# Peptides against a protein of PDB entry 4Y8H, part 1

Every score and structure here is a prediction.

Target 1, 222 residues: chain A of PDB entry 4Y8H
Amino acid sequence: TTIVGVKFNNGVVIAADTRSTQGPIVADKNCAKLHRISPKIWCAGAGTAADTEAVTQLIGSNIELHSLYTSREPRVVSALQMLKQHLFKYQGHIGAYLIVAGVDPTGSHLFSIHAHGSTDVGYYLSLGSGSLAAMAVLESHWKQDLTKEEAIKLASDAIQAGIWNDLGSGSNVDVCVMEIGKDAEYLRNYLTPNVREEKQKSYKFPRGTTAVLKESIVNICD
Structure headers, positions and changes below count from the first letter of each chain, unless a header shows other numbers.
Peptide ipSAE is a variant of ipSAE made for these designs: the mean of its two directions, with the distance scale d0 fixed at 1.0 Angstrom where the peptide's residues are scored. Compare it only between designs on the same protein; published cut-offs may not carry over.
A fold fails the geometry check if it doesn't show the stated peptide or something in it is severely misdrawn.

## One batch from the design tools (peptide; made by RFdiffusion4, then SolubleMPNN; aimed at target 1 T21 C31 A46 G47; failed a check: the pose's geometry; its pose is not in this set)

Design b1_p13_3_s1
Amino acid sequence: DAAAAAAAATILV

Design b1_p13_3_s2
Amino acid sequence: AAAAAAAAATVWV

## One batch from the design tools (peptide; aimed at target 1 S20 G45 G168)

Design b1_p14_6_s3 (made by RFdiffusion4, then SolubleMPNN; failed a check: the pose's geometry; its pose is not in this set)
Amino acid sequence: SAAAAAARSKISFS

Design b1_p14_7 (made by RFdiffusion4)
Amino acid sequence: AAAAAARALESYGI
Pose (drawn by RFdiffusion4):
Structure b1_p14_7 (pose): chain A 222 residues (1-222), chain P 14 residues (1-14)
Amino acid sequence: as target 1 above (222 residues)
Amino acid sequence: XXXXXXRALESYGI
């Protein structure tokens, strides 16, 4: 996995590739690694796939209840605190590596969370097996005072460095933009640079090619 | 249940 987060003028953007691996095999060519914790707090996850989805939904559920109880829009630091304390309690056995970002009444925020529970603050961040390829791009091209468009380009360029140069990353680029005073825009498959070429031949078989021993109608009714 | 167990075998990588 390659995932990034980049701050800009009036908010924060996060991005991720879309490859899932089981050993050297690509298990999923187009999985979403960007998760909604709340409408304006989004999360990019790397590590154990089920852990990142489960820990994100659990905290997302508790944030919703907390938002309702307090009659307030959720803050990113709450998601950060809840996630880090949960991951710390599990001593690194829940393998979730997260970049948490969003906008709230306090402003715009960008954080990363490692599985043992430590958290970091920054204007640009990258995690996952492709993090070094992405960081090399971020360290080369990031500057203070990015516009929204520049931040989106820098984030997807960082993801692309992971797609092309890291065997643990591939396929597409997902993006989510959280800008202050506006709805968060989730850009699923923002870039699709790895479209499969047309196959040389159709392998549709002549009907009857497969030998059949029996048939029967299956009762799915009551 | 089987789908959740298969999913636990996958990794996004780190």

## One batch from the design tools (peptide; made by RFdiffusion4, then SolubleMPNN; aimed at target 1 T52; its pose is not in this set)

Design b1_p15_1_s2
Fold by OpenDDE base, seed 4:
Structure b1_p15_1_s2 (fold): chain B 222 residues (1-222), chain A 15 residues (1-15)
Amino acid sequence: as target 1 above (222 residues)
Amino acid sequence: SAAAAAAAARASILY
């Protein structure tokens, strides 16, 4: 996985690749790693797919209840705290590594969470097996006062670094843009740089192309 | 092998 978050002048963008794996197997070429915690708080997940999905759903549910109870829009720091405490309680056994971002009445926020419940803050972040590939791009091209478009480009370029260079990352770029005063913009398959070209040959052969050379039926019952 | 198949079946899906 390659996941990134980038703050810009009026909000935050998160992005992810779309590969899932099972050991050496590509399990899904186009999975969704961006999860909605609340309408304006989204998370990118790395680690165990089931854990990332389940923990974000659980906290999303609790954030909704908390929002109703407090009569306030959900805050990113509330989601962060709830995620952190939950993950810490399970001592890293919930294999969720998250970039949590959003906008709320206090502004735009970008955080990361590790499975043991540690958290980081920054203007740009990367996690997953492709995080170093992504960070190389981020460190090279990040600047203060990014525009929305510059941040989307930077995030997508960073994800592409993971797609091209990390075995655990691949296929497409998903993006979610959370701008202050706007609805979140979820851009599923924002980039699809790995569309396979048409095969030069059809591999549909007539039935009988492979001859049966011999057949034997063996009774294994005494 | 059956062992490899079993190992693959037990592998968690990772992002």
Scores: peptide ipSAE 0.441, ipTM 0.759, DockQ to the pose 0.550; fails the geometry check
OpenDDE base, seeds 1, 2, 3, 5: peptide ipSAE 0.410, 0.410, 0.416, 0.408; ipTM 0.744, 0.747, 0.744, 0.738; seeds 1, 2, 3, 5 fail the geometry check

Design b1_p15_3_s1
Fold by OpenDDE base, seed 2:
Structure b1_p15_3_s1 (fold): chain B 222 residues (1-222), chain A 15 residues (1-15)
Amino acid sequence: as target 1 above (222 residues)
Amino acid sequence: SAADAIAAAAAALAA
């Protein structure tokens, strides 16, 4: 997995690859790793796919209830705190590594969370097996005061570095843009750089394509 | 066992 988050002048973008794996096997070529916690708060998940989905749904439900109870729009720091406390309670046994981002009445936010409940803050972040490939792009091209378009480009280039260089990452780029004063823009399959061409040849041959030159039946049981 | 944990981890979908 490669997941990234990038802050820009008026918001935050997150992006992810779309490969799911079972050891050396590609289990899903086009899985969704971007999860909605609330309308304007999204996360990207790395680690155990079931844990990332389940924990984000659980916190999303609790954030909605908290928002209704407080009569306030959800805050990214509230989602961060709920996720952190939940993951810490399970001592890293919930294999969720998250980039949490969003916009709220206090501004734009970008955080990461590790499975043991530690959290980081930054202007750009990467997680997953492709995180080093992504971080090489981020460290090379990140600057202050990015535009929305520059941040989407930087995030998608960082995910592509994971797609091309990390065995655990692949297929497509998903993006979610959270800009202050706008609705969240979820761009499923924003890039599809791995569309397979049509097979030029059929591997179906007529019977008898390989001639039987000799047949022999040997009894090997007494 | 460690083998069961490896088998369970191998069966887990990694995101």
Scores: peptide ipSAE 0.063, ipTM 0.540, DockQ to the pose 0.105; fails the geometry check
OpenDDE base, seeds 1, 3, 4, 5: peptide ipSAE 0.054, 0.055, 0.057, 0.056; ipTM 0.535, 0.519, 0.524, 0.532; seeds 1, 3, 4, 5 fail the geometry check

## One batch from the design tools (peptide; made by RFdiffusion4, then SolubleMPNN; aimed at target 1 T1 K33 T48; failed a check: the pose's geometry; its pose is not in this set)

Design b1_p16_5_s4
Amino acid sequence: AAAAAAAERRARAILY

Design b1_p16_8_s1
Amino acid sequence: AAAAAAAAAAAATIWV

Design b1_p16_8_s3
Amino acid sequence: AAAAEAAAAAAATILV

Design b1_p16_8_s4
Amino acid sequence: DAAAAAAAALAATVLV

## One batch from the design tools (peptide; made by RFdiffusion4, then SolubleMPNN; aimed at target 1 G45 G47 T48; failed a check: the pose's geometry; its pose is not in this set)

Design b1_p17_2_s3
Amino acid sequence: DAAAAAAAALAALPIVV

Design b1_p17_2_s4
Amino acid sequence: AAEAAAAAAIAALPVLV

Design b1_p17_6_s4
Amino acid sequence: SAAAAAAAARRAAAVLV

## One batch from the design tools (peptide; aimed at target 1 R19 G45 A46 A49; failed a check: the pose's geometry)

Design b1_p18_1 (made by RFdiffusion4)
Amino acid sequence: AAAAAAAKALESYGFPPS
Pose (drawn by RFdiffusion4):
Structure b1_p18_1 (pose): chain A 222 residues (1-222), chain P 18 residues (1-18)
Amino acid sequence: as target 1 above (222 residues)
Amino acid sequence: XXXXXXXKALESYGFPPS
């Protein structure tokens, strides 16, 4: 996985590739690694796939209940605190590596969470097997005072460095933009640079090619 | 259902370098 987070003028953007691996095999060519914790707090996850999804939904659920109890919009630091304390309690056995970002009444925020529970603050961040390819781009092209468009380009360029140069990353680029005072825009498959070429031949078989021993109608009714 | 959950747990989104 390659995932990144980049701050800009009036908010924050996060991006991720879409490859899932089981060893050297690509298990999923188009999985979403961007998760909604709350409407304006989004999370990019790398590590054990089920852990990133489960820990993100659990905290997302508790944040919703907390938002209702307090009659307040949720803050990113709450998701950060809840996630880090949960991951720390599990001593690294829940393999979730997260970039948490969002906007709230306090402003715009960008964080990263490692599986043992440590958290970091930054204007640009990258995690996952492709993090070095992405960081090399971020360290080359990031500057203070990015516009929204520049931040989106820098984030997807960082993801692309992971897609092309890291065998653990591939397929597409997902993006989510969280800007202050506006709805968060989730850009699923923002870039699709790895479209499979047209196959040379159709392998549709002549009907009857497969030998059949029996048939029967299956009762799915009551 | 249990087999599907187990297969999902075997997937990796990639781990960062140490």

Design b1_p18_2 (made by RFdiffusion4)
Amino acid sequence: LAALAAAAAAFLAMPIMY
Pose (drawn by RFdiffusion4):
Structure b1_p18_2 (pose): chain A 222 residues (1-222), chain P 18 residues (1-18)
Amino acid sequence: as target 1 above (222 residues)
Amino acid sequence: LAALXXXXXXFLAMPIMY
């Protein structure tokens, strides 16, 4: 996986590739690694796939209940605290590596969380196997005072460095933009640079090619 | 056959990674 987060003028953007691997095999060519914790707080996950989904949903559920109890919009530091304390309690056995970002009444925020529970603050961040390819781009092109469009380009360029140069990353780029005072815009498959070429031949078989021993109608009714 | 089943079970026990 390659995932990034980049801050800009009036908010924060996170992006991710879409490849899942099981060893050297690509298990999923188009999985979503961007998760909604709350409407304006989003998370990019790398590491053990089920851990990143489960830990994101659990904290997302508790944040919703907390938002209802307090009659307040959720803050990113709450998601950060809840996630880090949960991951610390599990001593690194829940393999979730997260970039947490969002906007709230306090402003815009960008964080990263490692599986043992440490957290970091920054204007640009990258995690996953493709993080070095992405960081090399971020360290080359990031500057203070990015516009929204510049931040989106820098984030997807960082993901692309991971797609092309990291065997653990591939397929597409997902993006989510969280800007202050506006709805978060989730851009699923923002870039699709790896479309499969047209096959040379159709492998549709003549009907009856497969030998059949029996048939029967299956009762799915009551 | 038993060896092939064991190899398949070991492969399917691997986690899917993001």

Design b1_p18_2_s1 (made by RFdiffusion4, then SolubleMPNN; from b1_p18_2, 6 letters changed)
Amino acid sequence: AAAAAAAAAAAAARPILY

Design b1_p18_2_s2 (made by RFdiffusion4, then SolubleMPNN; from b1_p18_2, 7 letters changed)
Amino acid sequence: AEEAAAAAAAFAARPILY

Design b1_p18_2_s3 (made by RFdiffusion4, then SolubleMPNN; from b1_p18_2, 6 letters changed)
Amino acid sequence: DAAAAAAAAAAAARPILY

Design b1_p18_2_s4 (made by RFdiffusion4, then SolubleMPNN; from b1_p18_2, 6 letters changed)
Amino acid sequence: AAAEAAAAAAAAARPILY

Design b1_p18_4 (made by RFdiffusion4)
Amino acid sequence: AAAAAAAAAAARALESFG
Pose (drawn by RFdiffusion4):
Formats: sequence, C-alpha cells, structure tokens
Structure b1_p18_4 (pose): chain A 222 residues (1-222), chain P 18 residues (1-18)
Amino acid sequence: as target 1 above (222 residues)
Amino acid sequence: XXXXXXXXXXXRALESFG
C-alpha cells in the first residue's frame, strides 16, 4: 500500500492507491483504503486490511455516539486519541497504520498512527510499503502555502510514485478533500492510469463444452 | 450463510494493505 496526507491553505487532502496483496498475488485491484470516521474526518489505512477497516469503523461508531452525546461536531484529535489508545492497548497486534485527517470546529488536521500506538503531526505524510517512493516525491515538491489544486496534484503524484515504483502498490488513486467550511469530497478512482488493455481473443466457449453429470432446480423459496 | 460469512471474514484477514 501507498497512502499520503497533505495539508493546504484551507484544509487537508489524503490519497491512497487501490491494490490489495496476498503475498505476491494481487487479491484486489480496486479496494477502498480511504475510510470515513465522521463526515469531515477521513482515514487512510495501510497494514493488515481487516484491522484498518475494523479499527476505523469501531472508532467511527464511538465518535458518532460521542458527537450525539455532546451535541458537537467531532474533532480529529478525538479520533486520534481513541485510535492510538486502542492500538496501544493491543501492543501492535492490530496491524493498522493510519493517516488520519479532517476538519472540525478547531481547524484542519493531519496525523499518522502506527500500529503500536505512536502518533505524528505533519504537513505531509506517507505510510505503507510505497511510503518511501511517495515521501521522495513529497520531499521534492511540497512547499508551505499550497492551494487546494496543488495539494491534490502533489498527493496523487506521491501515490503514483508508489504505484509505479512499489510492487506493493498499483491500480488507481483515490483522493479525499476536506476543506474548512465545506463538505468533504471523496474522489473514488480520481485517477485510473492502469486500465487493462483489450484482450487479443475471446475465450467464450461453445455451449455444451463442459461435461455435466446432473442437473436440478434449487429451492430458494419457503 | 453464516459459514460463508465467516470464511469471507477469514480470507479478508489474510490480505494486506502494506
């Protein structure tokens, strides 16, 4: 996986590739690694796939209940605190590596969470097997005072460095933009640079090619 | 149905995002 987070003028953007691997095999060519914790707090996850989804939904659920109890919009530091304390309690056995970003009444925020529970703050971040390819781009092109468009380009460029140069990353680029005072815009498959070429031949078989021993109608009714 | 859900959850746990 390659995932990034980049701050800009009035908010924060996060991006991710879409490859899932089981060893050297590509298990999923188009999985979503961008998760909604709350409407304006989004999370990009790398590591054990089920852990990133489960830990993100659990904290997302508790944040919703907390938002209702307090009659307040959720803050990113709350998701950060809840996630880090949960991951610390599990001593690294829950393999979730997260970039947490969002906007709230306090402003715009960008964080990363490692599986043992440490957290980091930054204007640009990258995690996953493609993190070095992405960081090399971020360290080359990031500057203070990015516009929204520049931040989106820098984030997807960082993801692309992971797609092309890291065997653990591939397929597409997902993006989510969280800007202050506006709805978060989730851009699923923002870039699709790896479309399969047209196959040379159709392998549709003549009907009856497969030998059949029996048939029967299956009762799915009551 | 429960067995298929459990098998899918176990297969998913074997995947990796990094």

Design b1_p18_4_s2 (made by RFdiffusion4, then SolubleMPNN; from b1_p18_4, 6 letters changed)
Amino acid sequence: AAAAAAAEAAERAKTRLG

Design b1_p18_4_s3 (made by RFdiffusion4, then SolubleMPNN; from b1_p18_4, 5 letters changed)
Amino acid sequence: SAAAAAAAAAARAKWRLG

Design b1_p18_4_s4 (made by RFdiffusion4, then SolubleMPNN; from b1_p18_4, 6 letters changed)
Amino acid sequence: AAAAAAAAAAERSRWRLG

Design b1_p18_6_s2 (made by RFdiffusion4, then SolubleMPNN; its pose is not in this set)
Amino acid sequence: AEAAAAAAAALAALPILA

Design b1_p18_6_s4 (made by RFdiffusion4, then SolubleMPNN; its pose is not in this set)
Amino acid sequence: AAAAAAAAAALAALPVLA

## One batch from the design tools (peptide; aimed at target 1 A49 T52 G168)

Design b1_p19_5_s1 (made by RFdiffusion4, then SolubleMPNN; failed a check: the pose's geometry; its pose is not in this set)
Amino acid sequence: DEEARRAAAAAAAASVVYY

Design b1_p19_5_s2 (made by RFdiffusion4, then SolubleMPNN; failed a check: the pose's geometry; its pose is not in this set)
Amino acid sequence: AAEEALAAAAAAAAARVFY

Design b1_p19_5_s3 (made by RFdiffusion4, then SolubleMPNN; failed a check: the pose's geometry; its pose is not in this set)
Amino acid sequence: DAEEAAAAAAAAAAARVYY

Design b1_p19_7 (made by RFdiffusion4)
Amino acid sequence: AAAAAAAAAAAAAAAAIKF
Pose (drawn by RFdiffusion4):
Structure b1_p19_7 (pose): chain A 222 residues (1-222), chain P 19 residues (1-19)
Amino acid sequence: as target 1 above (222 residues)
Amino acid sequence: XXXXXXXXXXXXXXXXIKF
């Protein structure tokens, strides 16, 4: 996986590739690695796929209950605290590596969380197997005071460095923009640079090609 | 027993997938 987070003028953008691997095999060509913790707090995950989804939903659920209890919009630091304390309790066995970002009444925020529970703060971040390819781009092109459009280009360029140069990353780029005072815009498949070329031949078989021993109607009714 | 074995195999396959 390659995942990034980039701050800008009035908010924060996060992005991810869409490849899932099982060893050298591509298990999923288009999985979503961007997760909604709350409407304006989004998460990008790398590591063990089920861990990133499960830990994100659990904290997302508790944040919703907490938001209802307190009659307040959720803060990113709450998701950060809850996630880090949960991951620390599990001593690294829950393999979730997260970039957490969002907007709240306090402002815009960008964090990363490693599986053992440490957290980092930054204006640009990258995690996953493609993180070095992405960081090389971020360290080359990031500047203070990015516009929203510049931040989106920088984030997807960083993802692309991971798609092309990292065997653990591929397919598409997902993006989510969280800007202050506005709804978060989730851009699923923002870039699709790896469309399969037209096949040379149709492998649709003549009907009856497969030998059949028996048939029967299956009862799915009551 | 067969349903339990199939659930365990699915859980193990899910744990092997990496983002």

Design b1_p19_7_s1 (made by RFdiffusion4, then SolubleMPNN; from b1_p19_7, 5 letters changed)
Fold by OpenDDE base, seed 4:
Structure b1_p19_7_s1 (fold): chain B 222 residues (1-222), chain A 19 residues (1-19)
Amino acid sequence: as target 1 above (222 residues)
Amino acid sequence: DAAAAAAAAAEAARAAIVY
């Protein structure tokens, strides 16, 4: 997995690749790693797919209840704290590694969370097996005062570095843009750089192409 | 080898889906 977050002048962008794996097997070529915690708070997940999905749904539900109870829009720091405390409680056994980002009444925020409940803050972040490939791009091209378009490009280029260089990453780039004063823009398959060419051979054979060479009926009841 | 394929399938089934 390669997941990234990049702050820009008026918000935050997160991006992810779309490969899931089971050891050496590609389980899904086009999975969704961007999860909605609240309308304006999204996260990218790395690690155990079920844990990332389940923990983000659980915290999303509790954030909604907290928002209703407090009569306040959800805050990214509230989601961060709830995720952190939950993950810490489970001592890293919940294999969720998250980049949490969003906009709230206090501004735009970008954080990361590790499975043991540690948290980081930054203007740009990467996690997953492709994080070093992504970080090489981020460190090379990040600047202060990024525009929305520059941040989307930078995040997408960083995910592509994971797609090309990390075995755990692949296929497509998903993006979510959270700009202050706007709705979150979820860009599923924003880039599809791995579209397979048309197969030179058709694998559609007429019915009966495989001849039956022998038939035998065996009674298996004694 | 069917046993090797079954072992590989069982090992693959034990691997959690990872992002």
Scores: peptide ipSAE 0.417, ipTM 0.734, DockQ to the pose 0.479; fails the geometry check
OpenDDE base, seeds 1, 2, 3, 5: peptide ipSAE 0.392, 0.382, 0.394, 0.382; ipTM 0.715, 0.721, 0.717, 0.715; seeds 1, 2, 3, 5 fail the geometry check

Design b1_p19_7_s2 (made by RFdiffusion4, then SolubleMPNN; from b1_p19_7 with A12E A16S K18L F19Y)
Fold by OpenDDE base, seed 4:
Structure b1_p19_7_s2 (fold): chain B 222 residues (1-222), chain A 19 residues (1-19)
Amino acid sequence: as target 1 above (222 residues)
Amino acid sequence: AAAAAAAAAAAEAAASILY
């Protein structure tokens, strides 16, 4: 997995690749690693797919209840704290590594969370097996005062570095843009750089192409 | 050999799906 977050002048962008793996096997070529915690708070997940999905749904539910109880829009720091405390309680056994980002009445925020419940803050972050490939791009091209378009490009370029250089990352780039004063813009398959070309051959063969070499009927009722 | 292959296949099937 390669996941990134990038702050820009008026918000935050998160992005992810779309490969899931099962050991050495590509389980899904186009999975979704961007999860909605609340309408304006999104998370990118790395680690155990089920844990990332389940923990983000659980905290999303509790954030909604908290928002209703407090009569306030949900805050990214509230989601961060709830995720952190939950993950810490399970001592890293919940294999969720998260980039949590969003906009709230206090502004735009970008955080990371590790499975043991540690948290970081930054203007740009990367996690997953492709994090070093992504970080090489981020460190090379990040600047202050990024525009929305520059941040989307930077995040997408960083995910592509993971796609090309990390075995655990691949296929497509998903993006979520959270801008202050706007709805979150979820861009599923924002980039699809791995579309397979048209097959040069037809693999439809006439009936009978596979010869029957031997047939035997076995009675199994004895 | 069949037991080892079955154990390897079971271990591979038991691998969590990772992002």
Scores: peptide ipSAE 0.443, ipTM 0.757, DockQ to the pose 0.516; fails the geometry check
OpenDDE base, seeds 1, 2, 3, 5: peptide ipSAE 0.423, 0.422, 0.418, 0.422; ipTM 0.744, 0.740, 0.740, 0.743; seeds 1, 2, 3, 5 fail the geometry check

Design b1_p19_7_s4 (made by RFdiffusion4, then SolubleMPNN; from b1_p19_7, 7 letters changed)
Fold by OpenDDE base, seed 4:
Structure b1_p19_7_s4 (fold): chain B 222 residues (1-222), chain A 19 residues (1-19)
Amino acid sequence: as target 1 above (222 residues)
Amino acid sequence: DEAAAAAAAAAEARASIVY
């Protein structure tokens, strides 16, 4: 997995690749690693797929209840704290590594969470097996006061570095843009750089193409 | 029963789907 988050002048962008694996096997070529916690708070997940999805759904539900109880829009720091405390309770056995980002009445936020419940803050972050490939791009091209378009490009370029250089990453780039004063923009398959070209030949043969050379009926009853 | 146990053990031994 390669997941990234990048802050820009009026919000935050998160992005992810779309490969899932089971050891050496590509399980899904086009999975979704971006999860909605609330309408304006999204999370990118690395680690165990089921854990990342389940924990974000659980916290999303609790954030909705908390929002109703407090009569306040959900805050990214509330989601961060709830995720952190939950993950810490399970001592890293919930294999969720998260980039949590969003906009709320206090502004735009970008955080990361590790499975043991530690948290980081930054203007740009990367996690997953492709995080070093992504971080090489981020460190090379990040600047202060990024525009929305520059941040989307930077995040997408960082994910592509993971796609090309990390075995655990691949296929497509998903993006979610959270801008202050706007709805979140979820861009599923924002980039599809691995579309296979049309095969030069069809390998569909008519029925009967393979000749039956011999048939034998064996009685297995005495 | 042994084949079902072997299939269950093989299913448990399957690596979790990882992002």
Scores: peptide ipSAE 0.437, ipTM 0.727, DockQ to the pose 0.653; fails the geometry check
OpenDDE base, seeds 1, 2, 3, 5: peptide ipSAE 0.376, 0.382, 0.381, 0.379; ipTM 0.705, 0.710, 0.708, 0.707; seeds 1, 2, 3, 5 fail the geometry check

Design b1_p19_8 (made by RFdiffusion4; failed a check: the pose's geometry)
Amino acid sequence: AAAAAAAAAAAAAVSYGAP
Pose (drawn by RFdiffusion4):
Structure b1_p19_8 (pose): chain A 222 residues (1-222), chain P 19 residues (1-19)
Amino acid sequence: as target 1 above (222 residues)
Amino acid sequence: XXXXXXXXXXXXXVSYGAP
């Protein structure tokens, strides 16, 4: 996995590739690694796939209940605190590596969370097996005072460095933009640079090619 | 039941890739 987060003028953008691996095999060519914790707080996850999804939904659920109880829009630091304390309690056995970003009444925020529970603050961040390819791009091209468009280009360029140069990353780029005073825009498959070429031949078989021993109608009714 | 457990264990091996 390659995932990034980049701050800009009036908010924060996060991006991720879409490859899932089981050893050297690509298990999923188009999985979403961008998760909604709340409407304006989004999360990019790398590590154990089920852990990142489960820990993100659990905290997302508790944040919703907390938002209702307090009659307030959720803050990113709450998601950060809840996630880090949960992951710390599990001593690194829940393998979730997260970039948490969003906007709230306090402003715009960008954080990263490692599986043992430490958290970091920054204007640009990258995690996952492709993080070094992405960081090399971020360290080369990031500057203070990015516009929204520049931040989106820098984030997807960082993801692309992971797609092309890291065997753990591939396929597409997902993006989510959280800008202050506006709805968060989730850009699923923002870039699709790895479209399969047309196959040379159709392998549709002549009907009857497969030998059949029996048939029967299956009762799915009551 | 054993086949379902084996399939769940295989699905739990999928990774997004850690740092």

Design b1_p19_8_s2 (made by RFdiffusion4, then SolubleMPNN; from b1_p19_8, 5 letters changed; failed a check: the pose's geometry)
Amino acid sequence: SAAAAAAAAAAAQVEFGGP

## One batch from the design tools (peptide; made by RFdiffusion4, then SolubleMPNN; aimed at target 1 T48; its pose is not in this set)

Design b1_p20_2_s1 (failed a check: the pose's geometry)
Amino acid sequence: DEAARLAALAAAAAAATIFV

Design b1_p20_2_s2 (failed a check: the pose's geometry)
Amino acid sequence: AAAAEAAAAAAAAAAATIYV

Design b1_p20_2_s4 (failed a check: the pose's geometry)
Amino acid sequence: AAAAAAAAAAAAAAAATVLV

Design b1_p20_4_s2
Fold by OpenDDE base, seed 4:
Structure b1_p20_4_s2 (fold): chain B 222 residues (1-222), chain A 20 residues (1-20)
Amino acid sequence: as target 1 above (222 residues)
Amino acid sequence: AAAAAAAAAAEEARRRSIRV
């Protein structure tokens, strides 16, 4: 997995690749790794697919209840705190590594969370097996005062570095843009750089193309 | 033996877990 977050002048963007794996097997070529915690708070997940989905849904539900109880729009720091306390309670056994981002009445925020409940803050972040490939792009091209378009490009270029260089990452780029004063823009398959061309040959053969060379009936009852 | 089998099954389940 490669997941990234990038702050820009008026918001935050998160992006992810779309490969899931089971050891050496590609389980899904086009999985979704961007999860909605609230309308304007999204996260990207790396680690165990079930844990990333389940923990974000649980905290999303609790954030909605907290928003109703407090009569306030959900805050990214509240989601961060709930996630980290939950993950810490399970001592890293919940295999969720998250980039949490969003906009709220206090501004735009970008954080990361590790499975043991540690949290980081930054203007740009990467997690997953492709995080170093992504970080090489981020460190090379990040600047202060990014525009929305520059941040989407930087995030998508960083995910592509994971797609091309990390065995655990692949296929497509998903993006979520959270801009202050706007609705969140979830851009599923924002880039699809791995579309296979049409196969030059058909592999549909008539029945009987493989000849039966020998038949033998074996009695297995003694 | 049961704890070792449970740990091996848990590690195998972890290896076979869908990773993102």
Scores: peptide ipSAE 0.448, ipTM 0.783, DockQ to the pose 0.452; fails the geometry check
OpenDDE base, seeds 1, 2, 3, 5: peptide ipSAE 0.442, 0.442, 0.444, 0.439; ipTM 0.775, 0.776, 0.779, 0.775; seeds 1, 2, 3, 5 fail the geometry check

